Peptides against a protein of PDB entry 9IZ0. Designs and how they scored, part 36

Target 1, 345 residues: chain A of PDB entry 9IZ0
Amino acid sequence: ITCLGSNGHTYKQLVKGGNDDLRQDAVMEQVFEQVNGFLRSYRKTSQRNLSMRTYKVIPLALKTGVIEWVQDTIPLGEYLDSAHKVYHPKEWSLSTCRKLIAEKQMEDLETRLKVYDLVCRHYRPVFRHFFLESYADPVQWFTTQTNYARSTAVASVLGHVLGLGDRHGQNILIDKTSGEVIHIDLGIAFEQGKKLPVPECVPFRLTRDVVDGMGITGVEGVFRRCMEFTLETLRREEDSLLSVLEVLRYDPLFSWLISPLRRMKKQKMQLENFNQPESGNITTDASRDPKIQRNNVSGESEAERAILKVRQKLSSTLSVEASVGELIRIAQDPSYLALMFCGWS

## One batch from the design tools (peptide; aimed at target 1 D166 L196 P197 V198)

Design b2_p16_7_s4 (made by RFdiffusion4, then SolubleMPNN; from b2_p16_7, 11 letters changed)
Fold by OpenDDE base, seed 3:
Structure b2_p16_7_s4 (fold): chain B 345 residues (1-345), chain A 16 residues (1-16)
Amino acid sequence: as target 1 above (345 residues)
Amino acid sequence: SAALIELAKELAELRA
């Protein structure tokens, strides 16, 4: 829909209906706005304009809401699929890579690592080309690549702390004007992604293409330093952040448990991302429902555990540098990436 | 097909 604002501007908005509870997304955006307040309060983060890019979510009912349409964006996964066909036309298709990973998903770690390595050799990173092709001016190129690394660093720290898990390439938008990342569909938080049939094993998405977009320094440049400054700010504001999350413990509209509908939708998306049909009838026998222990965990007991995990992630037991170093290591570890539905790009 | 044949070879080499 298009809405006329009180300022006389027309805004394009996405109306979601049916089965998506947008209240969780709206709450997560509010948490990000509070964190953006913290990032503005500290010199190390404010001087770099560190922020989580947010978008407006207005829940209208249990399953209906209005979302701000983020203009001049592209989904990361859409860009990567198109760019890979252009820059590496002799390499394997994304469909071929997905099929190979899916066919071996039930094999041991050694086999899955070998499949992951093989896929990586036949599907090389291309995301550096986004900046090279979009920005002819060297200053604009450097600025947008820097903005990408900064925004990805903030999103990575917040993704870890709030347990957003692996953000797949359709849930990460790239702003074509600024190079910044926008995370959408925040329906999984507080490590609920670990309860999916394909568990989210990484603290945030730091795949080869996510790193390739950072340029020649990869993670060791702007990205690592901006993660450190972001984590330092969140550790200073731990009590403020925990107080914001405690309000959500008592919010009857916030669900600390993934809704059955969201779970089914995310399960279906994982299965569809594995099963992008080349027209071969891979009968995925959906009958192996692993007994997801329906521990009737009260929403309150799940909220308490979630807040405790946030506190643990903000612990000063390790230096900021050591903590960020370990997060970067885990997020790039082939032993985790090989377990994901799309860990190679 | 070619990728599956390559994977089958690589997996056979790991099991040998």
Scores: peptide ipSAE 0.022, ipTM 0.656, DockQ to the pose 0.035
OpenDDE base, seeds 1, 2, 4, 5: peptide ipSAE 0.000, 0.000, 0.022, 0.012; ipTM 0.285, 0.391, 0.663, 0.420

Design b2_p16_8 (made by RFdiffusion4)
Pose (drawn by RFdiffusion4):
Structure b2_p16_8 (pose): chain A 304 residues (1-257, 299-345), chain P 16 residues (1-16)
Amino acid sequence: ITCLGSNGHTYKQLVKGGNDDLRQDAVMEQVFEQVNGFLRSYRKTSQRNLSMRTYKVIPLALKTGVIEWVQDTIPLGEYLDSAHKVYHPKEWSLSTCRKLIAEKQMEDLETRLKVYDLVCRHYRPVFRHFFLESYADPVQWFTTQTNYARSTAVASVLGHVLGLGDRHGQNILIDKTSGEVIHIDLGIAFEQGKKLPVPECVPFRLTRDVVDGMGITGVEGVFRRCMEFTLETLRREEDSLLSVLEVLRYDPLFSWLGESEAERAILKVRQKLSSTLSVEASVGELIRIAQDPSYLALMFCGWS
Amino acid sequence: SEEELEETEKIRKGEP
């Protein structure tokens, strides 16, 4: 539902009747805003202008809340389905991949990796072409590319830290003229998903197409630097963060999918921010564990 | 396996 504005600008409101965890999304957005404040009160984490982008959430009811449909965007999942067909029509469709993996579900490890390798060899990455031929001449394109790299890196690091759940393309919105990513529908949090009926391996969203969209350079450069600066900044302001997560713990609103998984979850948050390992080594291991095909194969259908 | 998939989808959607 799109309404005009007194200043003359239209605002789009996405109202949902489905039982999306909009309260959990709201409190997560509050945490994200406070993180943006942390990144604001520092030198390195603000010269890059890095921020985990927040979209305003106004949940009138958990089942029937209303959120801000962000200014003109095309969701990642709804995108690069058309781009896949237009750019690579010869290669296989998502139908062949999907249920072919469906045949992979009951198979062993080697079979799962083999079929995944085959499908991934068939379906070359295509998201790299969104930032080309869409935005503008090269300066604006590069600014958009670095904005996407930074925003996705910060969002991924924060999601790994807070154990964010679903990370399909249907839950990622790319801005357009700016390029900052907006994660949507973050109902599953505090390590909720891996432990699904169907298990996962990847800690944060990182497919082949996503790393192809970061530019010619994969996730080694601006992405890793932004991630590691984010990790160090989050560690430096760790006490305030755990304070925020504690106040989330003691209220019965945040979903942690007497004693609760929330305690163990924040302990894992502390471990993830623990200074025992160098931050650079932590970022390296995170990139490796999110990029390796062995982990990617077991994730789920698609996710090429 | 199909039941586990449907349960997974329901959990992702937050459906009881």

Design b2_p16_8_s2 (made by RFdiffusion4, then SolubleMPNN; from b2_p16_8, 9 letters changed)
Fold by OpenDDE base, seed 3:
Structure b2_p16_8_s2 (fold): chain B 345 residues (1-345), chain A 16 residues (1-16)
Amino acid sequence: as target 1 above (345 residues)
Amino acid sequence: VEKKLEEALKKLAGLP
């Protein structure tokens, strides 16, 4: 829909209806605004303009709401698919890579690592081209690539700390003007992504294309340093952040559990992303429900467990540098990336 | 083993 604002500007808005509870997204955006307050209060983060990019979500009812249309953006996955066809036209298609990973999804880790390596050899990173082709001026190129690395670092720390799941190329937008990342569809938080049929094994998305966008220094430049400063700020504001999360514990509208409907939708999307019809009846026999231990953990017990996990992730037992180093290592580990639907890009 | 997996995967992909 297009709405006329009281300021005389027209705003494009997305009305979502059906099965998506936008209250989860709205709450996560509120948490990000509080964290952005913390990032503005500390010199190391404020001097770098570190923030999580946010968008407005107005929940109207159960499964209905209005979302701000983020202008001048592209989904990361849409860009990568298009760019890969341009820069590597002789490599494997994204559909081919997905099919190969999917067919071996029930095999052992050794087999899955071999398939992942093979896919990686036939599907090279291209995301650096976004910056090279979009910004002809060297200062704009450097600025936008720096903004990308900074925003990705903030999103990576927050993604880990808050246990954000389902961070695939269609729910990460790239701002074409700033190079910043915008995370959308925030309905999976507090490690509920581990309860999906294909569990999320990485703390945040740090695939080869996500790294390729950081330029020649990869993770060892702006990205690592901005993760360190972000985590240092969150450790200082631990009590403030936990107090925000405790308010959500008593919010009857917030679900600490993935809803059965959202789980089924994400399960279908996971299965459909494998079953994009290039002609071949892979009857995935849906009869092997992995026994997701339906521990009917009360929402209160999950809230308490989630807050305890956030506290544990903010622990000062390791240095900021050591903690960030381990997170970067895990997020890039082939043993985890080989388990993902699209861990190669 | 690896060559057989690669050949099987190529065949599955419809690759030569």
Scores: peptide ipSAE 0.034, ipTM 0.715, DockQ to the pose 0.029
OpenDDE base, seeds 1, 2, 4, 5: peptide ipSAE 0.000, 0.000, 0.012, 0.000; ipTM 0.273, 0.313, 0.384, 0.318

Design b2_p16_8_s3 (made by RFdiffusion4, then SolubleMPNN; from b2_p16_8, 10 letters changed)
Fold by OpenDDE base, seed 1:
Structure b2_p16_8_s3 (fold): chain B 345 residues (1-345), chain A 16 residues (1-16)
Amino acid sequence: as target 1 above (345 residues)
Amino acid sequence: VKEKLEKALNVRAGLP
């Protein structure tokens, strides 16, 4: 919808209805705004204008709401699919790569690594071209690439600390003006991504294309340093961050668990991306509800476990540099990326 | 972009 504001400006808004709880997105955006406050308060982060890009979410009812239209954005996965066809027209299609990875989903790690390596050789990174083609001025190019690396660093630390899941290329927007990343679909948090049909094994998305966008220095430039400064800030503000999360413990509108409906939707979307419609009557006998023993782990016990995991991730047992180094290593590890739905791009 | 964000957000929403 398009709304005329009281200020005379016209705002595009997305109305969502259906099965998504926009309250989860709204709450996570509130957490990000508090974290942006912490990032503004410390010299090392403030001097670099480090922030998590936010968008307005207005929950209207259960599973309905209004989302701000983020102008001048493109989904990362949409850009990468289009750019890959332009720069590497002789390489495999994204659909071919997805098919090969899925055909081996039930195989051992060694087999999955071999297929992942094969896919990587036939689907090379292209995301550097976003910056090279979009910004003819060298200063704009450098500024935008720097903003990308900075925003990706903040989002990576926050994504790890808050256990953000479902970080696929359609849930990451790129701002075409600033080069900053905007994370959308925040309703899989606190490591609930590990409960998806394809479990998330990485702390954040740091695929080859995500790194290619950082330019010649890759992770060893602005990105690593901005992760370190962000983690240093979050460790200093641990009590403040935990206090914000404790407020959510008592929010009856916040779900610390992935909804069965959301899990089923993600399962269907994974399956539908593999089934081109061959006209076969698959009677989906939807009648086998496996009696998942609802271990009635009270929502309170899951909240407490989530907050405890956040505290553990903010622990000063390792240096900031060592912690960031390990996170970057794990996020780029082929043994984890080969297990992902789309770990190659 | 608009249609795909609308589609990604509508597919997400389970809107047709």
Scores: peptide ipSAE 0.000, ipTM 0.314, DockQ to the pose 0.107
OpenDDE base, seeds 2, 3, 4, 5: peptide ipSAE 0.000, 0.000, 0.000, 0.000; ipTM 0.346, 0.339, 0.301, 0.353

Design b2_p16_8_s4 (made by RFdiffusion4, then SolubleMPNN; from b2_p16_8, 10 letters changed)
Fold by OpenDDE base, seed 4:
Structure b2_p16_8_s4 (fold): chain B 345 residues (1-345), chain A 16 residues (1-16)
Amino acid sequence: as target 1 above (345 residues)
Amino acid sequence: LEEKLKERLNKLLGLP
């Protein structure tokens, strides 16, 4: 839909209907706006205009809402798939890479590492080309690449601290004007990504293509420094951030748990990405739900555990530099990336 | 292509 704003500007909006609860996204966007307040108040982050890029979410009812259409964006995964076909036409398709990783998903770590390495050798990074193609002016190129590294750093720290999951290339938009990242589909938070059919093992997405977009300095340039300043700000504002999260503990509309419907939808999308229609009767015996003993953990006990985990991630036991160094190391570790659904790109 | 990739993967893994 197109709405006329009170300012006389027309805004395109996406009406999302279906099974997705937009209340989770709306709440996470509110948390991001509070964090953006902290980033604006602190000199080291304010001087760099560090922010989590937000979008407006208006939940209208259960499973329906209006999302601000972020103009001039492209999903990272859509760009990467198109760019790989252009720059590496002799390499493997994304579908081939996905299939090989999936076929070995139940194998040991050594086998999965060998498959991951094989995929990495046949699917090389291309995301640097986004900036080279989109920005002919060197100043615009440098500015947008810097904005990308900055926004990725903020999103990486904040995504780690809040335990933001489901950070695949379709849930990360690139603003084609600013180079900033925009995280969407925020309904997997507080480490609920570990409950996905493919558990999330990395603190944030820092795959080879995510790093390739940072240019020649990779993670050791703007990205690391902006992660450090962001984490320093969040540690300073720990009590303020925890107070915001405590308000969510008492929000009857907020779910600290991944919904069974969302889990099933993610499971189905993972399976459908493997089933290109070759006409083989795989009887999906939907009856093998492993009886995860639902210990009757009250929603309150899940909220308390989530808040405790946020506090633990903000701990000053390690320096900011040491903490960021370890996060960057883990996020790039092949032993974790080989376990992911799409850790190679 | 897929069979050739499967063969290469099996060879890499020491699988038959």
Scores: peptide ipSAE 0.025, ipTM 0.584, DockQ to the pose 0.028
OpenDDE base, seeds 1, 2, 3, 5: peptide ipSAE 0.000, 0.000, 0.000, 0.000; ipTM 0.279, 0.262, 0.260, 0.239

## One batch from the design tools (peptide; aimed at target 1 R98 L196)

Design b2_p17_1 (made by RFdiffusion4)
Pose (drawn by RFdiffusion4):
Structure b2_p17_1 (pose): chain A 304 residues (1-257, 299-345), chain P 17 residues (1-17)
Amino acid sequence: ITCLGSNGHTYKQLVKGGNDDLRQDAVMEQVFEQVNGFLRSYRKTSQRNLSMRTYKVIPLALKTGVIEWVQDTIPLGEYLDSAHKVYHPKEWSLSTCRKLIAEKQMEDLETRLKVYDLVCRHYRPVFRHFFLESYADPVQWFTTQTNYARSTAVASVLGHVLGLGDRHGQNILIDKTSGEVIHIDLGIAFEQGKKLPVPECVPFRLTRDVVDGMGITGVEGVFRRCMEFTLETLRREEDSLLSVLEVLRYDPLFSWLGESEAERAILKVRQKLSSTLSVEASVGELIRIAQDPSYLALMFCGWS
Amino acid sequence: VNLTKLEQEQLEAIEES
C-alpha cells in the first residue's frame, strides 16, 4: 500500500497477514540501530561509513504487523532467477538443481558433495552482472559495489554473532542506486536454524553468486576488512552489547529458537567476540567456513 | 500450526522427493 506525502514523496507500506515474527524483527532492528550507533562513535568503523542497514518495523500485531516496504528494491531471491535465464540460458534451470538435490537428501556425504559439485559446475554465478549495466557510469557502480560489500559484511558478521536464521535470497533486498543490503524477515535468531529438521552448515549467507557480486575480488579485501573492523568494533563495545542482549533475555518477546536457549546463545555471542583468537584469524576462519563447497553442499536445495 | 518459511520449503522438498 503506497501513500503520498506532505513533502511530496510516496511511502510504501508492506502489510503482512502471515505470522512473520515482526516483533522479533523490531527488537532486532533496535539492536541494529544501536549497532549503527556504536559504529558511529568510532574512527575506523565510521570512515568507512559502515552500518548494518535497518528498515523501519511497526508491528501492530505479531501475526498482522506492517513494515516499511523500502524504497525501490528488487529482492535477491526474486532477482537472479531472471538474470540466470537471461545471462546463462544454456545452463540448467533451478528445477534441475532443486529436486535433484531433493534426490540428494537421503544420500551419503560423498554423494551429496558430488551432486552438488556437478550442479554447481552447471550453474555458473550470475549475480555479478546486477551491478553492471544497471546503476550508472563506473564511479557510481563502484560506490554501490562497496556499499553492498560493506553492508553485507556487517550484516553477516552481526547475524553470525546473533545467530540470525533464514538467509535465502527471499530475505535479502538490494537497494539499487545506493547498494546497501537490507536483510528482511529475521524471525529465526540466536542460532535457530542450523538446528532445523533439515540441518545447515553455513553460519551466514554466503553463496557463490553473492561472492561473485562483491566484484572480481571475492571475499578477500574490502569484504574481509569490513568484517574484521566490524568484529573489532563489536568487541570494543562488547559490554554495552551484552547489556542490550541481556535486556532482550529478560523480556519474553525475543525468540530464542526459566532456563532458555538465550543464555547459551549469549554465551556463544561472547565466545564469538572472545579475544582469545585474533580478530583477523576469526574473520579468516569465518570466510573459509562460509565459502568452502563442503559446507555449502549440505545447506539446502539451491544455494549455488 | 505455524510453519516458518524454512519448514515450508523443507516440506515442499519432501513432497518433491

Design b2_p17_1_s1 (made by RFdiffusion4, then SolubleMPNN; from b2_p17_1, 12 letters changed)
Fold by OpenDDE base, seed 4:
Structure b2_p17_1_s1 (fold): chain B 345 residues (1-345), chain A 17 residues (1-17)
Amino acid sequence: as target 1 above (345 residues)
Amino acid sequence: PDLTGLEKLYEELLKLR
């Protein structure tokens, strides 16, 4: 829909209906707005205009809502699939890579590493071309690449601290005007991504294409420094951030757990993305949810555990530089990336 | 090299445009 704002500007809005809990997205966007306040308050982050790009989420009735449509964006995964066909037309298709990773999903780490390496050799990074194609002016090129590295750094720290899951290339938008990243579909937070059928093992998405977009300096440039400044700011504002999360603990409508329905939907989407044609009649006979012992882990106990993990991630036991260094190392480790749904791109 | 110097140099270059 297109809405006319009270300021006379027209805004495109996406009406999202169905089984998606837009309240989780709205809450996470509110947390990002608070964090953006912290980033504006500290000189090291403010002078670099560091922010998490936010979008307005208005939850309506039940599982319906209005999401601000971010204009002039493209999903990272959509760009990468298209660009890879242009720049590497003789390499493997994304579907071939996905299939090979899926076929070895139940194998040992050594086998999965071999398949990951094989996929990496036949699917090279291309994301640097986004900036080269989109920005003919050298200043716009460098500005947008810098904005990309800065926004990715903020999103990486926040994604780690808040335990954002489901950070695949369709849930990361690139703003074609600014080069900034916009994270969408925020309903997997507080490490609930580890409870997915394919567990998320990395702190944030730092795949080869995510790094290729940072240019010749890769992670050792603007990205590392902006991660350090962001983490330093969050450590200073630990009590403020925890206070924001404590408000959510008492919200009876906030889910600290991934819903069984969302988990099943994600499992189905993962299977569909593997192009297995023969997954015919999995009758969603919703009746045989195996009684996984609902340990009546009260939603309160999961909230407390989530807040404790946030506090642990903000610990000053390691320097900011050491903490960021370890996060970057883990996020790029083939031993973790080989376990992911799409760790090669 | 102190990339803060490169960022500043770039912000100065951006101000020259």
Scores: peptide ipSAE 0.020, ipTM 0.537, DockQ to the pose 0.012
OpenDDE base, seeds 1, 2, 3, 5: peptide ipSAE 0.019, 0.018, 0.020, 0.016; ipTM 0.538, 0.545, 0.603, 0.534

Design b2_p17_1_s2 (made by RFdiffusion4, then SolubleMPNN; from b2_p17_1, 10 letters changed)
Fold by OpenDDE base, seed 4:
Structure b2_p17_1_s2 (fold): chain B 345 residues (1-345), chain A 17 residues (1-17)
Amino acid sequence: as target 1 above (345 residues)
Amino acid sequence: KDLSGLEKEYLELLELR
């Protein structure tokens, strides 16, 4: 929809309805704005304009709201699918790669690694072309690629600390003007991604295409250094960040648990990408709204566990450099990427 | 591309390693 603001300007708004809990997104965006305050206050992060890109979310009901329409963006997965067809027309399709990974989902790690390697050889990275296509001027190219690496570093640290899940290519937008990443659909947080049918095993998305977008230096350039500065800021502001999360503990509208409905929706979306439509009318009569007695007791215990896990991730037991090094290692490890739904791009 | 040809090439590549 297009809304007329009180200032006389027109704003494009996306109305979401149905099964998506926009209250989760709105709360996570509020946490990101607080973190952006910390990043602006710290010299090492402020000098680099480090921020998590945010969008406005107005929840109207438990499953309905208005989101800001993010102008001049493209989903990472949409760009990658298009670019891969252009630059590698002889390679495998994304659907073929998905099929092969799923067919071996129940196999041992060795088999899954062989499949992942095979898929990787037949689906090469292309995300560097985003910057090469968009910017003929070398200074603009370098600036935009730097902005991408910086924004990805902030999102990676913050995504790890807050345990953001469901970081697939459709939930990561690229700003076509700045090269910055914008994370959307924030309703899987505090490691609830580990409770999905395909558990998330990586701290953040650092697939081959995500790295290819960083250019010739890959992870060892701007990205690593900006992760280090971001983690240093979050460790310094640990008590402030935990205080923000404690306020959420008492928000009766915030869910520390992934809803059964959201798990089922994700399971169906994972299955529908693999099954040709067998026309089985499973009328899952979703009309039985189980009175989810939100046993408040289970939510409070999960909030406490989530906050404890955030504190553990901010611990100074390892140096910032060692902690970032381990996170980058795990996020790129084939033994974890081979277990994911789409770890190759 | 015929999915059957890719499945065959895939099976052959898994059996050869």
Scores: peptide ipSAE 0.019, ipTM 0.600, DockQ to the pose 0.034
OpenDDE base, seeds 1, 2, 3, 5: peptide ipSAE 0.016, 0.016, 0.017, 0.015; ipTM 0.568, 0.404, 0.451, 0.539; seed 5 fails the geometry check

Design b2_p17_1_s3 (made by RFdiffusion4, then SolubleMPNN; from b2_p17_1, 12 letters changed)
Fold by OpenDDE base, seed 5:
Structure b2_p17_1_s3 (fold): chain B 345 residues (1-345), chain A 17 residues (1-17)
Amino acid sequence: as target 1 above (345 residues)
Amino acid sequence: RVLTGLEKLYEELEKLR
């Protein structure tokens, strides 16, 4: 929709209707704003302007609301599919790669690793070209690539700590002006991504194209250091962060569990994306919501488990450097990426 | 070539911060 603001400016807004609980997105955005307060308060993160990019979410009803349209953005997956056709026109299509991975989804790890390696050899990274094409000035290029690495580092730490799921290339926007990442569709949190038909095995998205966008240093330098400073800040503010999450425990409207309907919708979209190009706004007329009696007792136990898992991820048992090193290792491990829906790009 | 020099310079500047 297009709205006239009180300032006389016209704003595009996305009306999201259906089975997506926009209150989960609104709550996660509130958590990100609190974390952005912590990042501004500490010298090491403030000096680097570290923040999670946020967007406005206005819930209108139980399953409907208005989302701010983030101007001057592109989905990472949309850019990568387009750029790959331009820079590597003799390599395999994204659909061919998806098909080969899907055909082996039920096979053993060794077979899945062989197919993943085969796909990787026929689908090379291209995301470095986003920065090279968009910024003719070397200082703007470098500043934007730095902003990308910094914002990706913050999002990676927060995504791991909060257990954000469904981090595919369509749920990650790139700001064309700043190079910052914007994470959207935040309704899979607190490790509920492990309950998807294709379980999420990585702590955050750190695929070959996500790394290629960081430039010649890859994960070393800016990205690693910004992850370390972000995790150091979150460990210092553990009690403050947990207090924010405890407020959500008492919200009877917040769901710590993935909705069965959302799970089925994501399953259908995963299955349909094997057979057709992504151009279909499928308005599924899902007017038959079975009244799942939310037993309050089950919600409290899942909230407590989620908070305990956040506390465990903020543990100071390992150094910040060792913890970040292990997260980066796992996020790039072929043994995990070969199990993902799109682990090659 | 210029870009590789800027990345190295930035890595050194980030070490000093």
Scores: peptide ipSAE 0.021, ipTM 0.510, DockQ to the pose 0.013
OpenDDE base, seeds 1, 2, 3, 4: peptide ipSAE 0.000, 0.000, 0.019, 0.000; ipTM 0.355, 0.383, 0.524, 0.404

Design b2_p17_1_s4 (made by RFdiffusion4, then SolubleMPNN; from b2_p17_1, 12 letters changed)
Fold by OpenDDE base, seed 1:
Structure b2_p17_1_s4 (fold): chain B 345 residues (1-345), chain A 17 residues (1-17)
Amino acid sequence: as target 1 above (345 residues)
Amino acid sequence: PVLSGLEKLYKELQELL
């Protein structure tokens, strides 16, 4: 939809309907706006203009709303699929890589690591070309690549602390003007990604292509330091951040748990992307919700556990440098990436 | 040589950022 604003500007808007809980997106965007306030208050983060890029979410109903269309963006996964075809036309297709990983999904870690390594050899990083193609001016190239590394660092720390899930290449937009990342579809938070059919086991997305976009320094220099400055700021503002999350504990409209419907939708999308022939006897007997013992862990007890996990992630038991070093290590560990839906790109 | 010098300068510039 295109809407005319009261200011006379036309805004493209995406209407999402159905099973997407835009209220969770709106709440997470409010948390990011508060965190952006903290990042502006401290010299180390404000001097670098560190922020989580936000987008306008207007929830109209429980499952319907309007999202501001972020102009001049591309999904990371869309760029990478196109760029791999251009720069590595003799390498494997994304569908071939997905198939090989899926065929071994139920195998042991050793077998999954061998397949992951094989896929990595036949699907090389290309994301550096985004900056080289888009910015012919050396100053613009350097600025946008720096903005990408900074923005990715902020998003990585926040994604870890808030336990953001479903961080696949279609849920990460790249701003073509600034090089910044924009995270969308925020409805999997507080480690609910661990409850997906393919459990998320990395703190944030730091795949080979995400690193290739940082240029010759990779995760070192700008990215590492900006993660450290962001984590330092969040540790200082721990009480303020926890107070923001406590307000959400009492929001009857915020779900601390992934809905069964959203979990089933993600499961179906994963199966469809794997081209597994429907073995015909999935009787859509939607009536046999297996008695997952609804341990009536009250939404309150899940909120309490989520807040406790946020507090634990902000703990000063390790230095900022040691904490960031461990996060970067885990996020790049092949033993975790081999378990992911798309850990190679 | 030139590439290694540019890489070093780029790292030094990134350390100032």
Scores: peptide ipSAE 0.048, ipTM 0.683, DockQ to the pose 0.012
OpenDDE base, seeds 2, 3, 4, 5: peptide ipSAE 0.046, 0.052, 0.039, 0.044; ipTM 0.684, 0.695, 0.673, 0.678; seed 3 fails the geometry check

